# Ledger of designs, part 142: peptides against a protein of PDB entry 3PUK

Target 1, 227 residues: chain A of PDB entry 3PUK
Amino acid sequence: ERGLKSVVWRKIKTAVFDDCRKEGEWKIMLLDEFTTKLLSSCCKMTDLLEEGITVIENIYKNREPVRQMKALYFISPTPKSVDCFLRDFGSKSEKKYKAAYIYFTDFCPDSLFNKIKASCSKSIRRCKEINISFIPQESQVYTLDVPDAFYYCYSPDPSNASRKEVVMEAMAEQIVTVCATLDENPGVRYKSKPLDNASKLAQLVEKKLEDYYKIDEKGLIKGKTQS

## One batch from the design tools (peptide; made by RFdiffusion4, then SolubleMPNN)

Design b2_p18_3_s3 (from b2_p18_3, 9 letters changed)
Fold by OpenDDE base, seed 4:
Structure b2_p18_3_s3 (fold): chain B 227 residues (1-227), chain A 18 residues (1-18)
Amino acid sequence: as target 1 above (227 residues)
Amino acid sequence: DEAKKALEEFEKKREKLK
């Protein structure tokens, strides 16, 4: 049985590193909070070196330009990460790197994507969504990155109902990415007591899995790739 | 060496996730 960490690493290797690999070329890799955790969970720095990454930088930090090197952005499709990217390559700022390869961990909203296209299109060599929105902990254990999930899911306050739904949607999406990564469409099992949260989440996951695989069967991909 | 430092930092972060 292949551990989830290994599966995730292989997917990243194929979807990201192999995708932008050029012989003899080294890249600077920019990570955000999520992707830092993600890579830390499934690889070592030596592994990244083998994939042509010379240095890892935090996208949130003000970094010195390395204009002769291309940058590999492996980031979540969040306003914060995208804004940092825009600062690196935006028309209003001096470019920090030679060019950018962008790999989003999930679907990038059109609003963010449009901002990138409008300001940084000439700097981008690759833009891809790879749909990995979880942290592998053990062979078959993973952690979801959904802020305040615990609080809203188990809050007895009815005023949190709307937020609870949003959280569950996000969790469901991330679970689907696990299934997609593992190439599995499992039946969902849950314990509903004492709250119905698990049941609701299960329904969302099942629905989203169905949608995902239906689309896949039709030859359509959820993610976007642009060069 | 920035690369070495990055390695150490990355490994440190990895250990924190264990």
Scores: peptide ipSAE 0.028, ipTM 0.540, DockQ to the pose 0.021
Fold by OpenDDE base, seed 5:
Structure b2_p18_3_s3 (fold): chain B 227 residues (1-227), chain A 18 residues (1-18)
Amino acid sequence: as target 1 above (227 residues)
Amino acid sequence: DEAKKALEEFEKKREKLK
């Protein structure tokens, strides 16, 4: 067992591959920078083949059409990834695949969702948010994908205060996805620092955990667990 | 029809999670 890696793989298998699986059907899977790292951290190509994926492609690259095959998009809800998706299905002449199954790693903003709905609605067979926004490293180790987090969190420049808050919010959200994946509601512990960043982040995580479990798919409020 | 249903289902789920 690979600890967190196996848990993440199991989550992806159930939330993505089992969700769109059809007997005898192969799909092309499109990945972005984050999901490439995510899948590479928790599975092998042989695992993907078993799940009905014939090939994986980089969504950012120009690709030749394979019009007879459906595409599985496992991507982050970013303007860059969404724009690449839109280029694949934005017009009949640009349609590269038969249809699309879209799985976002996190909540897709309304602005991006509306763009998809307006231009590519007829090509979509499935759209889902699976809430995995971290990279598993070891059984109890993961990394967050928040650009410039270090810079803004430790910047002494007061002009960066608003950006610092945005970064902390994003980090807190990603930590919550880890807890959700592990089915845990931990008591958050932290070490205080001069800038009190750890305390601030802990408060955000606790708040978001409470919100998540109150409105989770199971409708269950889980008590605090040991992380 | 299938596409419409897929998006509607997604929208409903999103609304519950807001």
Scores: peptide ipSAE 0.139, ipTM 0.767, DockQ to the pose 0.654
Fold by OpenDDE base, seed 1:
Structure b2_p18_3_s3 (fold): chain B 227 residues (1-227), chain A 18 residues (1-18)
Amino acid sequence: as target 1 above (227 residues)
Amino acid sequence: DEAKKALEEFEKKREKLK
């Protein structure tokens, strides 16, 4: 049993591959930096082939058009990744691919979403947010992708307080995606430190978990689970 | 028309999450 890795793969399989799969149809999959790490952590190329992916391409690189094939974009909702997508479909006469299925790993900001709608709407056959913003390392271990998290969280400089808060919120959001993936509303445990970062992060996670389950798709009230 | 449906469905889900 692969534990968390298997759970993550199962979620991706259901939310992404099963969602857009057509029998006998192959797609090109476009990945960014985060989703490359994510898929590498929980599957093999052979697994992707079984899901109808013929080739994986880096969204940041210049690519030759394959106009007869549909593209599956599994990307983070960042300006960089979205801009690359826009370049692929921004020209009406020279689209890179036949159509696009877009799956974001997190909530897509309105600014980016509006850009997509304005320029590439006719090329999109699916757009979905799957809310996986973490990397499973082992059966019970995962990592967060928050740049400079260590620097700001442990900075003694009070001028970094605002940035520290932003980083901690980003971390909390990613932890909540783990809980959502595992279908858990856990009690949060932490080790106290002089800067009390762990306590602050725990409070943010608890608040965000509450918010998440209040607005879940099923409208269910879920009690705390053991984890 | 598939494109329109795809974006509309996505927007509906987004509104629920906001």
Scores: peptide ipSAE 0.151, ipTM 0.778, DockQ to the pose 0.639
Fold by OpenDDE base, seed 3:
Structure b2_p18_3_s3 (fold): chain B 227 residues (1-227), chain A 18 residues (1-18)
Amino acid sequence: as target 1 above (227 residues)
Amino acid sequence: DEAKKALEEFEKKREKLK
């Protein structure tokens, strides 16, 4: 299958599962709200079993310790998800699993990372950012996960201007992760609206794409692709 | 030792992406 869902699954398989896979070893996987939706959109439970995942657990829920098993955390870099992780490993008496492999869906802020380091560094076997912050819906369609984006983008209230900018920034970041996943640097196309939201977003995306490819892991500057 | 290496590797990668 050549659709976006297949591409996303392949990226997760390579970046997460292949990265921490050990032959004959099973792991418990912890998901948050976003990653639950993400995996549900691009894979089946049978796929996860093939990757060595025995059980999927919600990170927000209270869970019984399984101290003999290692845990794979596939979570967003949010205070809520990180706090739940810290509860699992923050105290020797509260350690729920043997060790942790952490994969963030996006850049983890230094404040959160430092909090992890200070509390449970000895339990971490792997920490990585994979930059997938969108949900694939169709072969070429995706949705963004930015709370209240519609409200702030279309609000005529000047008091929301600052928040609107924050939302636009978040949207642009997520769009860039799509491009990165597809390994493309597309020309941005948009339909202008009276509020010029589309134009502003397009400019942010173009700027972030340029920055991303300048600092990508391959050290390559990619030209614009036809799209 | 494994934990230390994991965090160091992560920090190095983050620095390259900043």
Scores: peptide ipSAE 0.151, ipTM 0.779, DockQ to the pose 0.627

Design b2_p18_3_s4 (from b2_p18_3, 11 letters changed)
Fold by OpenDDE base, seed 1:
Structure b2_p18_3_s4 (fold): chain B 227 residues (1-227), chain A 18 residues (1-18)
Amino acid sequence: as target 1 above (227 residues)
Amino acid sequence: KESEKALKEFEEKRKKLK
């Protein structure tokens, strides 16, 4: 048992690979920086081959067209990753692949979604958000991908207060995706610090967990579970 | 069309999350 890694892999397998799998069909998979780390943390290349992936490509690189194959984009909903996708399928450019299946790791902002819809709608066979924005390291350990989190959260400079809040919001969102992946609503534990950052983050997580389960697929609010 | 259907389904899911 690989703990959190196995749970993450199971979610990706069901939400992504099983969702777009067709018998006898191989796909090219496009990854960005985050999803490269994510998949590397919970699977091997042999596992991806078993799921019908023939080759993995970096979305940021200039790639040769493979027009006869469909592409699976497993990417973060960022301007950089979306722009790379748009270059692959945009109306003003030659299509690199036969069609696209897009799976975002998080909620895609309306601005980015509208750009995709306006320019690449004809090429998209599937679009889905799977809400995995963390990296499992060990059976019970994971890391968050929030740039400069340490710098802003522990900055004594009041001028960084706004940026600190944005960073904490992003961290809280990623923690909620862990809970969603584990299908639990845990009690939040933290150690007190002089800047009280842990308490603020805990409050944000609790609020977001409440919101998540309020609008879950089952329409059921789960009670607190033991972590 | 398959592609138009895919985006429409995604939009419906997004409405639930807003």
Scores: peptide ipSAE 0.236, ipTM 0.825, DockQ to the pose 0.621
Fold by OpenDDE base, seed 2:
Structure b2_p18_3_s4 (fold): chain B 227 residues (1-227), chain A 18 residues (1-18)
Amino acid sequence: as target 1 above (227 residues)
Amino acid sequence: KESEKALKEFEEKRKKLK
């Protein structure tokens, strides 16, 4: 069995780099905060060079145009990252790169997708969702990228209830991406706490797993596996 | 041309997931 880091790298290699690979072509890769952490956790710069990435740029920073090169955007489907992309390609006269390959780490909301389609459709060579929304830390340990998750989930303030639900939804979605990455449909286990957070999260995960495997890319409903 | 195809394919895939 391979560690989670190697599995994640293999998935990224297949879903992103192999997908957009062209012989002799180098790309600039644009990363956001999450994907920077993600790649840093599972690969080295030398690995990226081997995949045809010449340089890595932070999508949030001002960057000099390299109009002769295509850009690989490996980003989260957030308004912030999408807005940065739109700034790179939104103006016909000020496109920073020759074209864009966009790979989202998770499901891109229709609102964001429509915004991209409306303004940058002619610049996009590929657009995919790869469904990796976690950071592998150890062989079987991962970190979810949900800001302020602890704060909201463990807040005694009832005013945070709505936000807590949103956070749990996001966490559940990310856990499903782990399962998808590992190609597993596990039974959900949790440790009980004074707060019903673990139970609620487990229910959300189970529901999302069911939905995912019903409509997976293979059209195959998988049975539950041990995890 | 190529871009339109790419987005169309992506949209079709998304529809299947909804």
Scores: peptide ipSAE 0.239, ipTM 0.825, DockQ to the pose 0.651
Fold by OpenDDE base, seed 5:
Structure b2_p18_3_s4 (fold): chain B 227 residues (1-227), chain A 18 residues (1-18)
Amino acid sequence: as target 1 above (227 residues)
Amino acid sequence: KESEKALKEFEEKRKKLK
């Protein structure tokens, strides 16, 4: 067992591969920068083969059409990844695959969703948000995908205050995905620093956890358990 | 038909979670 890595793999298997599995069908899987790191951290190519994935392709690259095969997009809900998806299905001439199964690692903003709906609705067999926005390093360690987090959080420049808040919110959201994946509602603990960043982040996490469990996929409200 | 249904279901789920 690989601790958190095993849990993450189990979540992906259940939420993604089991969700779109069809007997005898192979799919091409499209990954972006984040999901490449995510899958690399918790599975092997042999595992993906067992799940019906024949090949993995980088969504950012110009790829040759394989029109007879369906594509599984496991991507982050970013403009860059979505734009690449749209290039694959945005027009008849650009349609690279038979159909698409889309699994977002997090909530897809309305702007991006509407763009997909407007241009690719006829090609999408499944669209789902699975809420995995972290990378497992070891049994109890994970990394967050928040660019320049250190820079903004520890910047003394008041001009960065607005960006700092955005970064903290993004980190809090990703931490909540860890809790959801582990099926835990932790009591958040922190050590305060002069900038009080840890306290602010903890408060954001607690608030978002409350929101998540109030309306979670299972309709469950859990009591706090220390982790 | 299948594709349109898929997006509709997703959209409904999104609305429920907001």
Scores: peptide ipSAE 0.237, ipTM 0.823, DockQ to the pose 0.589
Fold by OpenDDE base, seed 3:
Structure b2_p18_3_s4 (fold): chain B 227 residues (1-227), chain A 18 residues (1-18)
Amino acid sequence: as target 1 above (227 residues)
Amino acid sequence: KESEKALKEFEEKRKKLK
């Protein structure tokens, strides 16, 4: 495989599967809506089998307990996904799996993390954040997963100004994850529009890139690249 | 014990990245 899909898969393999791999051990993997799309875009079931995943389950669905198996949660840090996780491990008598390995696709807010810590800390054997919040489509093309982004960004209604800002913030974060995945700090280029959405988004991206590369996962400062 | 270690490590990493 070529391009961004291969890069994303390699990132997931290294950051998630290699991180929790134990020889001879199989895990159940729990996915949410976003991570289902993400994995579907860059791998096949045979790839997951090679990584020690026996079954994939939807975190939103009711599932029967498999108490002898450990579970790998690859999920977005949202209230919905976290609440589903909490239902699996929140009760001592109703634990669905032996233990949990949690990998978030983005930064988990303190409120959600504290909720997890308070209710099911004893069940967690690994917790990690991986910064992948986009879907690879082509070799160098990706899509952002921000609901209603188009609606709010192009809305002429002043009442949507606050929501527009939130949406653009989320978009900027996802773009930064692409750069991080590709290990690039590009100069930002854009075409201005009447609503100046592109300019505002570019500014947000530049700011977030600066913040990210100031303190990256390796604690290194990276210079700008000509991408 | 394993759980405590996992969460502690995660919290420490989060603090460094903020």
Scores: peptide ipSAE 0.231, ipTM 0.819, DockQ to the pose 0.625

Design b2_p18_4_s1 (from b2_p18_4, 8 letters changed)
Fold by OpenDDE base, seed 1:
Formats: structure tokens, C-alpha cells, sequence
Structure b2_p18_4_s1 (fold): chain B 227 residues (1-227), chain A 18 residues (1-18)
């Protein structure tokens, strides 16, 4: 039985650590709130040491410069995390590290990506989006990182309708990243509820799955799999 | 959109290696 935690770790190892690995080189790794939880759920510090990480730092904290070392940023594509990165490399005289490798957990919005390119391109040696935006709990169980999902999805207030749609879309996107990580294109099943939230979510997932597998990394269209 | 971003990242990473 393949544990989801092991699958997620394997994905991170291949997509992040193997991608930027240089023999004999150690890096500082910068994490945000989400990626701290993600790595904590699927690996140990000893595992990170084996991958050439000497120390882990919180991107939100004030840090002393280590100008002789390269930094691996494994962060979510949020304004807060991106702003912290920009503070590390935005000024030529105030660079915290020698260079940066950036790995986003999901698609980085154009506005943020353009901001990075405009200010820090010379400091970046690698930028990649790896599409892992969930926390593995058990062998086949995961937790979505969608704040206020319950509140907005079940709110009787019609003023929250627009926010509900945004939340549902975010949930669907994260579910698709799970499927991508597991290399599965499952048939979607759901139990109907009075608010029809499950049906709406299922439809969003189906649509996004179709889009993903039409233009995956290998350009392959996968058939439906049993999940 | 995903394909466009892939191409953009490929170009970006290529430039970074030069």
C-alpha cells in the first residue's frame, strides 16, 4: 500500500531537491507557514539533511545574512511569502544569500511572478511550480489548505456567494493537485446534500481534471482510473 | 494558461543558466 505521505515526499524529492542538487553543496531552505506543515507531515529533519539542507529558516522571520550560501525557497505563491523573498534579494547591497532556487507549491499568479522577474531575476537560478497544495494525514487521507472553507460553503448569507465560489474553486484546484501527485484521473463520486455543495465541487474537480490531463507535463491524455 | 507558463519558465530558467 502506497502511503500518501511517501508519495508526497517522493514528489518533493524529485521535483525540488533532485532538481537543484549539486554534489557537495549545502543550501539553506526557506519555508513559509504552509510548506512548514507540509514537510513536517511527510519527512524528518534527517531526511532534509540527506538532501543537502543544512538549516531551515522561516521566511517570515528576520534572518541574518549568509551570503556565501545559496538558498532554496520552498514557498506558497502568496503576496506575503513573495514579499519576504523580495526583501531578501530586492537590494543588491542587502542580499541575504548568494543565490536563490524558488519552488512554488502551486501556480504563481502573473502579478507576483512579474514582480519577481522585474526585481530579482539575476539572483534566481531556478524557478519551478510543483503543484503540491495539500497536507497528507494518513495513507489515503489529506487535508486541504483552504481557510474558512466551512464558513463560506455553508453560510446562509447570500452576500458570501462570490466568496463561496472562490473557495470552491480553490478546493477543486487542490484536489486536482492530489490527483496529479498520485498520477490518477478518478471518476468523481459524491453524496448529494441540500445545499448541493458536493455536486458543485465535483463538477469543478471534473472540469479541472480534464484541463490538467489535456496539457500535462508529457502532453498525455489519461483515461479514468479507479480510486 | 498552463502551457504558456511552462514555456515562460523554460525561457526564464534557460536565461538563469547563462
Amino acid sequence: as target 1 above (227 residues)
Amino acid sequence: KLEERKKELEEFNKEAEE
Scores: peptide ipSAE 0.408, ipTM 0.886, DockQ to the pose 0.611
Fold by OpenDDE base, seed 3:
Structure b2_p18_4_s1 (fold): chain B 227 residues (1-227), chain A 18 residues (1-18)
Amino acid sequence: as target 1 above (227 residues)
Amino acid sequence: KLEERKKELEEFNKEAEE
């Protein structure tokens, strides 16, 4: 059974493809490393064709302009991915595509968002944040995308304490997105470890879940709980 | 921040569609 994969696909279909769908229109879709893995885990190329995607391109690679077609960017809100997008639309003469639809997998930091607005706002037809930052593996199994998570969480070096906290925060946020995607508010269980990582993570998740659902109850956007 | 971003995106998207 592929329950989680189906849920993730349904989320992407409704939040991304249905949102920018135009009858008879085909788009080029640009993916980064994370979204490539994400889509490959929950859909096939035939599924994307049905959603009006003619071709998939890697945002990190050099690409020939296709100026008559609009581009759908489904990317993570990272400096690397954003910089690649900016290169595609940075100048009028260098625009790779007719226009852009941008869908971030998570909340885009203000610094990056402002950079986009300042440079490419005229080329953007749509911008949204969809809050999916995990990879579905099996029915209820998923993998978090947090760089060096294992290293920092299990590092005995005190100098990594600050980084460990950042990693734990990121993991907690991603777990909350899973719950949001599944429309669940589960009780958190964990097994204590020598470094108490599981306990710390559980506490962060619980706090973020509480904040998330409080916001949701108030009719605000689903996603990260931030000020 | 989330509410503020929501409003910002709504305005942004509205302008883009015009």
Scores: peptide ipSAE 0.406, ipTM 0.886, DockQ to the pose 0.518; fails the geometry check
Fold by OpenDDE base, seed 2:
Structure b2_p18_4_s1 (fold): chain B 227 residues (1-227), chain A 18 residues (1-18)
Amino acid sequence: as target 1 above (227 residues)
Amino acid sequence: KLEERKKELEEFNKEAEE
């Protein structure tokens, strides 16, 4: 009934903005490439202003310090984005903002999370994983942010097998985030192909869905829904 | 793994608020 864009926005509003809301406080929002696209797909700048965001900055760019303001990092859990964050808070001399709220679009790998904890935990006021790793295009259409997915998944070269698995893992994770966002636990359906990529992906999705709903916010394992 | 992370984040956020 509701478009995917509205669902995504509602999720972000609840999971991010409401979570770190403080009366009268404005924040600088730091975005990476993915979250820029994500927000652009489901909201307007005016919406962000209403949520207490004064300005949006690109995390990859050099930015002037605003030490009196807290920063809201809405970023993907990638080495690149995390590295940029660490540059902002890794040392007192380089601290760009008063404090950080970090919201990852997906599960942050232990290696990256541990690196953050070890270097700048005291600067972090909030850290969450909100599980939104897709771009809503239409009411029920979305795209996954997995670079070179087609290249690796459909490559006949065996040398790409390892990368193919990584890509499929990422895709499966993102599909789960869609399901979580839509509050659905679908039965996975696929068409068989010579490379059987669809089957592999389906298996990964099913496994991840099971894991997700075991520890969902409601503590309730949902039955299968129509996809 | 996910359950452990959830607990870890809860503890982390609790400490951050103190």
Scores: peptide ipSAE 0.402, ipTM 0.885, DockQ to the pose 0.724
Fold by OpenDDE base, seed 4:
Structure b2_p18_4_s1 (fold): chain B 227 residues (1-227), chain A 18 residues (1-18)
Amino acid sequence: as target 1 above (227 residues)
Amino acid sequence: KLEERKKELEEFNKEAEE
């Protein structure tokens, strides 16, 4: 009954570990808040060891340099995580690790990506974006990592309208990543509430799904939509 | 957007491998 966990782990294994695997090479893995939860939900430390990870470090914490080892950054594309990465490699004289492999859990905004390219490109051996922005709980249960989602989605305060939209956008995006991970194009169903939040979210999800999947007139997936 | 980024990353990674 841990199907989703297994799927997520398999995805990470394929998209991240297999992607940067080098025979006999050990890496330090840097995680942020989200990816810590993500990996904790779908694997054990022993699993990571098998994938060539010697130690896990929190990207937000001050860390001692290990200049002889390459680092695998498995992080969310947030300003905070990116800034921490930049601190590790932004200065030629103060590089904490030998090189970096960066794997983002989602699309990295252009602003952040450009900042990385401008500052640390020479230190990066690989940069990849994967589509896992959710925490698997059970076989088909997952938790979205959207701060204050509950509050903003259910707040009747008009002053929160803008923030609500941002939250819904993030939720919709993460839902799409789940679908992508599972290779599914679900029909969106919801129960309307007085605030019509569910409807709005559904619309966002549908829109994003359309962007990801080419859907025929019958709602069937014909292929991936380019964007 | 995604396709553009994909291409960009491919180019980026190619350069990194050199």
Scores: peptide ipSAE 0.403, ipTM 0.885, DockQ to the pose 0.458; fails the geometry check

